# Designs tried in a protein design run: peptides against a protein of PDB entry 6DSZ. Part 66

Target 1, 361 residues: chain A of PDB entry 6DSZ
Amino acid sequence: NYVVTAQKPTAVNGCVTGHFTSAEDLNLLIAKNTRLEIYVVTAEGLRPVKEVGMYGKIAVMELFRPKGESKDLLFILTAKYNACILEYKQSGESIDIITRAHGNVQDRIGRPSETGIIGIIDPECRMIGLRLYDGLFKVIPLDRDNKELKAFNIRLEELHVIDVKFLYGCQAPTICFVYQDPQGRHVKTYEVSLREKEFNKGPWKQENVEAEASMVIAVPEPFGGAIIIGQESITYHNGDKYLAIAPPIIKQSTIVCHNRVDPNGSRYLLGDMEGRLFMLLLEKEEQMDGTVTLKDLRVELLGETSIAECLTYLDNGVVFVGSRLGDSQLVKLNVDSNEQGSYVVAMETFTNLGPIVDMCV

## One batch from the design tools (peptide; aimed at target 1 E348)

Design b2_p24_1_s3 (made by RFdiffusion4, then SolubleMPNN; from b2_p24_1, 9 letters changed)
Fold by OpenDDE base, seed 5:
Structure b2_p24_1_s3 (fold): chain B 361 residues (1-361), chain A 24 residues (1-24)
Amino acid sequence: as target 1 above (361 residues)
Amino acid sequence: SAAEEALAELEAKNKSDRFSKFKP
């Protein structure tokens, strides 16, 4: 009986930062295939708290804080469309991850989208949105008393959604998405009516964006709106203001992940396919009436890391670089560059032993 | 540089002791 100690997955396919264990604790949550690792960020570094086995490959992992919750809840969707909302509970030394709600959100009909599963949460925690299938947007209403995650579909006219996010500061839940049609790539917004279970016209649209526009970043207030990342350009739109930059440095490699650094959306980390780490800067202009508008966008090269599948800013200039292809890293952002002009220093490296090939023996 | 300015502003916001005792 060879107990093949199944090598634990080491490739990171998602990471998120928030307050999951308590209101005060800063946590790093790492998805490694079916495994969820929970860390507390401490003065000494990452302290492991718990490992959780999931009933499938984690496809979506998002922290959210419903109104009246003291700490974040965790939404997980698996590649087999099992959805759950998890809560951390500690009673003395006993640590439990409880399932507040669960459901299977698989449809019997629909073409799975080629760009994979997208899961998003409304910033006001009114709903979860899922792009699982072409031409469908699945909505899971967030209700506190419901242990069963019920979903409904809204038909999207736009069959080829590239990326989608919920916008901030919207009276109704509003999605912003990049889609492709025969004329190119475009950005559109829809309001999501929970009552009518339909889309209403959103506040704005932008036709004919860059052909390789691949990512949407929802920008918090006071700026609002969205950033659209392409291969050659980064654009901002909020309905009233449009701004575009085309920094030559981003043309060298495709940006594949992002993470918000500042709660107000003034800074973002960007990672590309070469492992370059950038900072995207939103420069503010304060108007005489006290309104804050976006003045400019800037992209600054910080340095090089492992090729990020996901990025998350922790605290104190420390970033977790979750890598699928290489070793994951903790890196420090320094104010002063090294002799090579890099602001990035590796603090810790987490060896990636590669994908566990499911040898169906 | 714009990077240095941005990173300096980020550092100035740091108030926690997280990673303050980090040892490789």
Scores: peptide ipSAE 0.602, ipTM 0.953, DockQ to the pose 0.889
OpenDDE base, seeds 1, 2, 3, 4: peptide ipSAE 0.601, 0.596, 0.601, 0.602; ipTM 0.953, 0.952, 0.953, 0.953

Design b2_p24_1_s4 (made by RFdiffusion4, then SolubleMPNN; from b2_p24_1, 7 letters changed)
Fold by OpenDDE base, seed 3:
Structure b2_p24_1_s4 (fold): chain B 361 residues (1-361), chain A 24 residues (1-24)
Amino acid sequence: as target 1 above (361 residues)
Amino acid sequence: SAAEEALAELEKENKSDRFSKFVP
């Protein structure tokens, strides 16, 4: 009996980078349907460390570092609403992935949102937020001693949320989201009260954004605020400053993914549906009082890659391009363009054999 | 170009040996 080793999934549906294996190691984590792959970024390249089978398709995968942790923890939510917090533990040569906490966050009542599952983590690690159902925002409080992920719902008046993030630099956990109503798309903020289990008024709102505004990027300090990406425009807002650009180059194809390059949020990678890779640049202006404000936004075309489902900047100008539709890639960003004007060079290509249809036998 | 300037600043931040011995 040849045990036909079931072909491993090759299509990438998520990727993150951080310090998961140790405080010093830089890791690349790749979600391939039900499979999690963990790599260490080394001088020689990507070194595989561990593979983990998950109890369902990975829908959310986020690294976070609670106060007093030396390394990042991993939050995973599956498409079947199984949530877990994972820790990497090494003891000599023995490698274990420990479940610190788990839970099922499915509601018995609710309309699953058409835009799918969104999971976000507060930058100060106070809570996890989940948009699973229309008109509900689910909160998982982060408590160190709790092995059971308990969640509660807050009613969201905005029924059609497009994207949501937690903002940086907020005294209380604050979400920023794009939503659609009969009048168009808008941006709103809410403060999340863990104590009262309700929303309070957030610091700002922006009514009537671009009709195709699809993504929110939370910007770290010193800038703070958020970037809203549309089909035709990119806007920044932090409550005090508003700036919008409409570079013609982004109109050609829809931006579908982003990744922060700098810890301070000065640069982002953007990927579109044609596999074009862009750099979004935040130009700083230092005020007389020593505050840093946004002066300008710029978008620069770097080159072409596989169509990215996810992007992650690793180090030394190396980017991982996670692709669902094509081959995933490691690419190098070069300072000098090639003869075609591209700053992108493929380093390694990971063949995508297509979606493994889980035939339920 | 603005891209070259941004990438040049990114290269200056390169302080690790990650991918320094990468062989295709």
Scores: peptide ipSAE 0.618, ipTM 0.956, DockQ to the pose 0.868
OpenDDE base, seeds 1, 2, 4, 5: peptide ipSAE 0.614, 0.611, 0.617, 0.615; ipTM 0.956, 0.955, 0.956, 0.955

Design b2_p24_2 (made by RFdiffusion4)
Pose (drawn by RFdiffusion4):
Structure b2_p24_2 (pose): chain A 361 residues (1-361), chain P 24 residues (1-24)
Amino acid sequence: as target 1 above (361 residues)
Amino acid sequence: VEEIKEAFEELVEELEEESKEKLE
């Protein structure tokens, strides 16, 4: 027999922003399935540079540039456990994606977990963290000689884990995650020590959270901490400091995705399965000693995009809405809510044949 | 196979035209 592609996969599973082509090259990297798309934000709008194609299902896609690098290094993990670090190199008149490092990191002895694979990267590029199998947190240290991507497993006493994030602004690599056991689910803190290959007691106390907490947000350096998005209550956790708001405006649909807007983290974008688009706020309270603290949380609805699996703010009040169940689109957020109450205006839609349930000729 | 690819190409072009009209 013989199989050809009549149409490339159109559903968007992942999208990230960063400086990948050059420095201050606002790139939008869109992950479909086996396809990877790279764009440059120009005055024209989204203009592509190179659409590559891999022999795998892109499951983790993150950007970073470690200590002393020219441009961000892209990291990709295949669902069949193929890991690679890439670099856009336009040295010549052509374009080549050189593979700085690669390595298969499948464990012969783990069970894939509910909520699938998670790929997290250190705030200062100390390591790549993986959550492939239950009870096994895999660490991939980041240096130069680790070109044949080597790795080692730590053990995780916490068996059923929901979402994991690396915390900003800590003495060393620290992890914040939501896990489940009997008696509800909780949030626990750990420290990754890639010198002894162990877990150390984390920075702060284990807190009880909402029963349906589904997302953890890595809050940047000026504030530090972690934001946990459940079904009905949005909570902020940072050591002893703790804030939460529970607007009934949210419970109607589960919040699925989040995106950081400002570098400070004062504004965040949220998405519903009902197709909404929220703005999560961390309002500031600059005090007498020239320092900045955080006072409260406020969520107010912006309008509605399409159902988003990915979410990314690009530039000049524009957000790329990566939709898996429908058309992905481009959106302009305006200060003046011109029509009705929607601060959201559609600029461009991308044909997504969506989940093809049935068809005929 | 060529005719199937052509049908998908025409369908995508018609959907992009309808989207441009709605945005106007």

Design b2_p24_2_s1 (made by RFdiffusion4, then SolubleMPNN; from b2_p24_2, 12 letters changed)
Fold by OpenDDE base, seed 3:
Structure b2_p24_2_s1 (fold): chain B 361 residues (1-361), chain A 24 residues (1-24)
Amino acid sequence: as target 1 above (361 residues)
Amino acid sequence: VKELIEAIEKLLEEKKKEKEEKLK
């Protein structure tokens, strides 16, 4: 009996942090191809809780908390367009991952987008948005009673969407996206009407952004709006305020991932293709009327890590660096720099044995 | 960077205290 111990996938292709196991527990969820790993973040490190095999490569993994849920639910979309909403349930020592809802969201007609699958959740948990195909935005309404994830498509006039997010603080679900046309790259917003199943004009647009603008970050209140990250520039826009910076340090390598540190969106981790870790800071200005506006943007180099596919801030200055190309890491952000000027110290390294190429024979 | 990390650590300590108070 040759027990071929199938090597578990080690390359990380996604990670998220939230309260999935309980309202009190801080969890790290790691996607490794078809495998989901669930950890509890403790003072002693990562405690493994459960591993889950998925019916395909995980393409989207997002935590969300609908109104009146005590803990986060997990949305997963696979590369084969299987969608599910998962719930963690513990009953004594019995741990179950329950499928609350599922569905296949594949369209028979459509060109798969070159920038891959994008999945986003409205901050108010009204809907899930999916960019799967050029010229289509798929909407999954979030309904508690619906065990079957039903989706509909809204036509996008913008055929080449680069990245898309839902904005915060919007009365209606509002998307912000970077798109490319023959004139360059632009940012646009749309309100999503669930009732009419159409787009309405969004609150703002920004034409002619940086040619290599690649990422949208939705900023929570009180700032609101979005950050647009390019190769050479970082811009903020909320409809009323525009601010751009072009720090020379980010020009050296493309920023490929981000993670929000503060719930209010004051700080973000940024990772580039060289494994450099940055902090993006939003400096606030409190107006006399009590409104908070963005005063400035600042980028600081923290240090070097493995090349991040994904980043997630845990707690106490600890960051998980999920790597596809290298070893994943737990790193500590320190107040004081080391002798080399780095604020980053590796706490733990998780050996990457390489991507398991699922040879679909 | 120093002030930034201190601000992070402080926010985390506050969240930890809030969790400990909710568990009481």
Scores: peptide ipSAE 0.017, ipTM 0.464, DockQ to the pose 0.016
OpenDDE base, seeds 1, 2, 4, 5: peptide ipSAE 0.017, 0.016, 0.017, 0.016; ipTM 0.474, 0.460, 0.447, 0.401

Design b2_p24_2_s2 (made by RFdiffusion4, then SolubleMPNN; from b2_p24_2, 12 letters changed; failed a check: too like the target's own chain)
Amino acid sequence: LDELKELLEKLLKEKEEEKKKELE

Design b2_p24_2_s3 (made by RFdiffusion4, then SolubleMPNN; from b2_p24_2, 12 letters changed)
Fold by OpenDDE base, seed 1:
Structure b2_p24_2_s3 (fold): chain B 361 residues (1-361), chain A 24 residues (1-24)
Amino acid sequence: as target 1 above (361 residues)
Amino acid sequence: VEELIEAIKKLLEELQKKKKEELA
């Protein structure tokens, strides 16, 4: 009888940073298959606070702060379409993870999208959007008093959505997405009407983007708009301004993850399939009218890490590199390069013992 | 956050300077 000691999952499939345990605490939340790990980021490193077992593989994990909440709430969607909104509650030494709301958002009819589950939250916390099935966009309205997460579907004419985000600074919830049709890949926007449960025409579109456009980054104000990341190009669009760069360095390996460093969206970490870590920079131009526009985009190679499944900037130049294929890392971004020209120093490495094959023995 | 923003701005400025020096 080999007691296969149920080895805890070590492969990271998601990570987020925010203020989950308190308004003041900076947290790192790590998804490892069915396990959620909650850390407090301290000057001494990561302090473990709680581990939570989920009733399925975590497919989406997002922090959000509804208006009038003092701290972030956590949205989780499992691969079995169980959705929940979690709250951290501490009462003295007693730590509890409260389910504020839950629901199953599975449809009886629908083709699961080949590109997997996408879950996004409106920056204004009006709704959660889910791309679960081709030709459908699922909406979960966010209502504080609703313990049951109810969703509805909006038909999406674009059957092959590659990535989708909610835009910032929109009067109505507005999605921006990359989709593929027989003519190539395109970017489109839709406003989401909660009242009518339909899409309205969004503020802009960009037809015929790069053929390998794979990621949408919603850019907060003052820039607004979105960044579209491809294999060879990075583009910005906000309806009024379009800017594209094609830095040769990104052609070498596919960018697979990103994380916003600055709240104002001036910088993003990018990770590629070779474990290269980049900084994407949005250069600001202040207009005479006081408006801020994007002057330029730049990409800088910082160094090499484990192949990131997810990246999250913590604080003080510390980045968590969540890896599925390799060891996860805490890395420090330095101002000065080392002798090898790297700005990245590994601070801590978390051994990945590989996928725990759920050997149902 | 502000100190961090400044530190990384400085990092990026230095990176740009080094790249310009390497390309020159």
Scores: peptide ipSAE 0.014, ipTM 0.399, DockQ to the pose 0.017
OpenDDE base, seeds 2, 3, 4, 5: peptide ipSAE 0.007, 0.012, 0.007, 0.013; ipTM 0.266, 0.399, 0.373, 0.368; seeds 2, 3, 5 fail the geometry check

Design b2_p24_2_s4 (made by RFdiffusion4, then SolubleMPNN; from b2_p24_2, 15 letters changed)
Fold by OpenDDE base, seed 2:
Structure b2_p24_2_s4 (fold): chain B 361 residues (1-361), chain A 24 residues (1-24)
Amino acid sequence: as target 1 above (361 residues)
Amino acid sequence: VEELIKAIEELLAKRQAEKAAALA
């Protein structure tokens, strides 16, 4: 019996940053198939804290802070639809990952969406939203006292959802999504009623967006609204203001991931399929009444990295580039470019021994 | 998705080969 020591996964399929171990610690959490790695971000680099084996391939990993929690909780959904909410507890030298809540959110009836699992959390922590199946939006209400994650489905009229996010600054939980129909791609919003378990009409919609619109970024206050990323264009909409740019540089390769740099949503990292790293900048205009509106959008090429599956801005211009197809990296963003015009310097490289092939064993 | 992964793997292999050729 050769116990083939299964080689630990090296390909990254998700990463998030936040305050998971404490309110003061900045953490990087890395998903590598069934493995969760927890790091503390330090001046010296990534300090490993704990590695956790999950009961399946991690499909969704999101940090969130419910009202009255001192630190972030972790939501995980596996590819087998096992959901959990995890809490970090330390008692002296003893480190425990506690399951606050768990459940299986699989439906017996439904077509799994071809674009895979999408999991999102309401910024006000009212609910988790899941797009698992075509024509269904699954809602998990967030209740502190509930150890069992209970979900219900709301029917979506839009069968082909491309991407979905919760918006910021909404009185009711509001989703914004890109969908495809026979007429093209469109953006729509819905309010989610927990009480009635239905969608209400959202604050805005945009019909006939770019045909290759693929990503939604929810923008926090004071801007609010969403950014829609396509192949050729980047658009902003918040119900009152619309703005679009078509920078030629983004046409060269498809943008595949993004991460917010500033808490106020003034800057975002963008990664494309060629490993190019961009900064998306939101220029503010302060109105006489003290309101802040979006003046303009700008895209700047920073440099090249490994092809990102996920990006995470840490601090002080340090970015984690999580790669599925190449080596993951810690990179430094500099104010000044090098001789080649790059603002990106690799600090550390993490060897990837191969892509996560879903070997159905 | 498989075709996209393959195209990216081919692109990465090409870039690695170009980098190796530039260092030789």
Scores: peptide ipSAE 0.000, ipTM 0.247, DockQ to the pose 0.048
OpenDDE base, seeds 1, 3, 4, 5: peptide ipSAE 0.016, 0.016, 0.009, 0.007; ipTM 0.386, 0.405, 0.388, 0.396; seeds 1, 3, 4, 5 fail the geometry check

Design b2_p24_3 (made by RFdiffusion4)
Pose (drawn by RFdiffusion4):
Structure b2_p24_3 (pose): chain A 361 residues (1-361), chain P 24 residues (1-24)
Amino acid sequence: as target 1 above (361 residues)
Amino acid sequence: SSSSPVSSSSDVPSTPSNVNIYAS
């Protein structure tokens, strides 16, 4: 027999922003399935540079540039457990994606967990963290000689884990995650020590959270902490400081995705399965001593995009809406809600044949 | 053993329409 592609996969599973082509090259990297798309934000709008294709299902796609690098290094993990670090190199008149490092990191003894694979990267590029199998948190230290991507497993007493994030602004690599056991689910803190290959007691106390907490947000450096998005209550956790708001405006649909807007983290974007687009706020309270603190949380609806699996703010009040169940599109957010109450205006839609349930000729 | 999962065959898609993202 023989199989050909009549149409590339159009559903968008992942999208990230960063400086990948050069420095201050606003790149939008869109993950379909086996295809990877790279764009440069130009005055025209989204203009592509190179659409590559991999022999794998892109499951983790994150950007970073470690200590003393020219441009961000891209990291990709295949669902069949193929890890690689890439680098856009336009040294010549052509374009080559050099593979700085690669290595298969499958464990012969783990069970894939509910909520699938998670790939997290250290705030200061100390290591790559993986959550492939239950009870096994895998660490991949980041240096130069680790070109044949080597790795080691730590053990995780917490068996059923929902979402994991690396916390900003800590003494060393620290992890914040939501896990489940009997008696509801909780949030616990750990420290990753890649010198002893162990877990150390985390920065702060284990808190009880909402029963349906589904997302953890890494809050940047000026504030620090973690934002946990459940079904009904949006909570902020940072050591002893704790804030939460529970608008009934949210319960109607589960919040699925989040995206950081400002570098400060004062504004975030949220998405419903009903197709909404929220703005999560961390309002400031600059005090007498020239320091900045955080006072409250406020969520107010911006309008509605399409159902988003990915979410990314590009530039000049524009957000790319990566849709898996429908057309992905480009959106302009305006201060003046011109028509009705939707601060959201569609600019461009991308044909997504969506989940093809049935068909005929 | 392991190898790079990136294929040697690639292309450049057509440029999408001009939205003018910096329009006033």

Design b2_p24_3_s1 (made by RFdiffusion4, then SolubleMPNN; from b2_p24_3, 9 letters changed)
Fold by OpenDDE base, seed 2:
Structure b2_p24_3_s1 (fold): chain B 361 residues (1-361), chain A 24 residues (1-24)
Amino acid sequence: as target 1 above (361 residues)
Amino acid sequence: SSSSPVSSEFSVPAPPPKVDIYAE
C-alpha cells in the first residue's frame, strides 16, 4: 500500500493581501492550485493561520469590503466556474471559513477565452465582473439584501479582451479594458448598468495603443484612470490626461505582474519574465485649484527575484514574490542598494517542488 | 512561541450558503 502522500502544491498561482482574519490583521492569502493558505503578516514574518482545500483550481482570488463589513470578504472563482464568497470567523481558538455565497457561474454556451479567466471587483463593491467567455461579460451584483445573487451576462462587442479592470472614482461601475481587433490593440471604457443589464459608453477610449499592451492597472484617486503596460511602453490615461513613457529597461523582458504599493496609487511593483523587480512611480503635481494631476511616470529597477506569477507588497518594504516557475520568496526592499546595485534582499525562500502534474488518476 | 499546527482542514461541506449565486 504505497500511501502516495499527495504532495501539497508548492507552485503559487495567485496572492492577495488585505484584512481577512480581522480588521486589524494584515493577511497574505496564497493560492496554490486547489489550496488556499492564509497567513498573518507579523514583524517576525508570515504566521500561518489556516489552510483551506478548495473544490477546484483557484482561478480568481480577490479581497473586497462591502459597506458595513468590518473586515474583507474573499471572492474565489475556480477554473470550473465555482464561485464563492468566504468570510473568516474566529471564536476563541475555533477558526471557521464561512461560505457567504456559493454557486456555479458556468454558461452552457460560450467559447472560453484563450486569455483565461479574468475576475474583477468594483472598488465600491457594487459588482463582480467576470470575463469567462469571448464576447460576454458576466456581472454578479453585490446586494446585501438579496438572498440570491443573480449573475447575468452583458454582450461585449470586443471579442478579444486582453485585460480588464474596474476604474476608481466612477459614479457608475466602469470597466477599462485592453482588447485586440484586426487594426491592433485598443483601450476602451464602459459603464455597467445593473438596471438595464447593458454597457453604456464609458468616459474615455484610446485607440491604437502599443501592439503588445497586456495589462490594465486601475489607479485610485486622486489620480484616477488607468495605467496600460506594454512591452515597450507604459501609458497613463484618465480621460483628461494622457502620459506615456518608453523606458528602455522594460524592453528586455515582458512585464507579467504588478501590485500597488501605496493606497493612493503613487507606486507599483512590476515583475517581468526574467524575475526583474521594478518600481513604477507616479509623480504628482498639485494644481492651483487643489486638484492632483499626474506630472510624470518613472520606472526604477529594484533588483532580481524569482520569476513572479504574482507580487504582493505587505508592509515596511516587505514583498511576497509568488512564483509558479521558481521558489516563492519573501524579500525586503532596502533604501540603499548593495554593491551590485540591488535594493532587493531575500528574507525567506519557499521551495517550489515543481508543477504538481495533476495526475488525473 | 508554540507554532500552532496549521490545521489542513479540508473544507467540511460549507454550511448551506446564506446566498446562492445563480447564472441566468
Scores: peptide ipSAE 0.333, ipTM 0.692, DockQ to the pose 0.031
OpenDDE base, seeds 1, 3, 4, 5: peptide ipSAE 0.158, 0.196, 0.141, 0.199; ipTM 0.577, 0.586, 0.528, 0.645

Design b2_p24_3_s2 (made by RFdiffusion4, then SolubleMPNN; from b2_p24_3, 10 letters changed)
Fold by OpenDDE base, seed 3:
Structure b2_p24_3_s2 (fold): chain B 361 residues (1-361), chain A 24 residues (1-24)
Amino acid sequence: as target 1 above (361 residues)
Amino acid sequence: SSSSIVSKDFTVPPAPPNVDIYAP
C-alpha cells in the first residue's frame, strides 16, 4: 500500500494580511490552490496556526471587518463559484474555522470573463462585488444575520471589464473599473444601489486611458479616488484631480500585482512579470483648509524577488512575495541600498515544488 | 516618524496540522 502522501500544494495563488485570529494578531493568509494556510506574524517569524482545506481552488481571498466585529472575517470564493465567509475562533487550545455564511454564486447564463473571477469588498463592508461573467456584476449584501449568501446581478453595459474595485469614502458603495470597448480602454465609476438593485452614475469617468491599463487600486482617504496601472503609465484620478506619470522603468515588464503599504494609501508595492519590486509613492500636498491632495506620483525600483503572483506588506519593512511560478519569499525592505543598488534582502525562501494538478480522478 | 526597521529575523516554523473544514 503506497501511501502516496499527497504532496501539499506549494504554488501560491493568493495572499492577504490582516487580523483574522484576533484583533491583536497580525496574520498572513496564503492560498495554495485548495489549501489555506494561516500564520501569525511574530518577532521570530511566521508562526503557523492552522491549515484549511477548501472544496475547490481559491479564486478570491479577502479579509474584511464589518462594523461591530473585533477581528477580520475572511471571504473566499472558489473557481467553482462556492462562496463563504469564515471566522476564526479559538477556545483555549481548540481552534475552529467557522463558516458564517456560504452559497454558490454560479449563474446558469453568462459568459465567464476572460480576465477570470474578480471579487471585491466595499471598504465600509456594505457589500461584496463579483465580476464572474461578462456584462454582469454580482452583489452580495453584507447583513449581520445572513447565514446564507443572497446575491443578485446588476447588468453592466460594459462587457469587457479588465479590473474593478470599490472606492473609499463614498456615501454609497461605488465601483471603479477599467473596461475595453472597440474605441479602447476606459475608466468608469458606478454607484451601487442595494435598494433598487441597479447602478447609478458614479462621480467620475476617464475615457481613453492607456490601451494596456490593467489594474485599479482604490486609494483610501484622505486622497480617495483610484490609481490606474498600465504598461507605460500610472494615473491617479479622484474626480477633481488627475495626475499621470510614465516612468520608463515600468515599460520593461508588465506590472501584475500590487499591495498597499501604508493604511493612508501613501505607498504601494508593485510587482512585475520579471520579479522586479517597485514602490509607488503618493506625495502629499496639504491645502490651507486642511485637505490633503496628491502632489505627485513616483515609482522607485526596490530590487528583485521571485515573480510575484501576489504581494502583501506585513510589518517593519517585511513583505511576503507569493509566487506561483517560483519560490515564495519573505523579503526585507531596507532604507539603504546594498552594494548592488537593491533595497530588497531575502529573509526566507519557500520552495515551490511545482503546480500540484489535482487530478480528480 | 519612519518606524525603525527593526531587523526581526523571521524564522518559518513547521507547518501546522491539517484541519478539514467540514462545510455543513
Scores: peptide ipSAE 0.026, ipTM 0.380, DockQ to the pose 0.050
OpenDDE base, seeds 1, 2, 4, 5: peptide ipSAE 0.006, 0.009, 0.016, 0.008; ipTM 0.343, 0.345, 0.456, 0.373

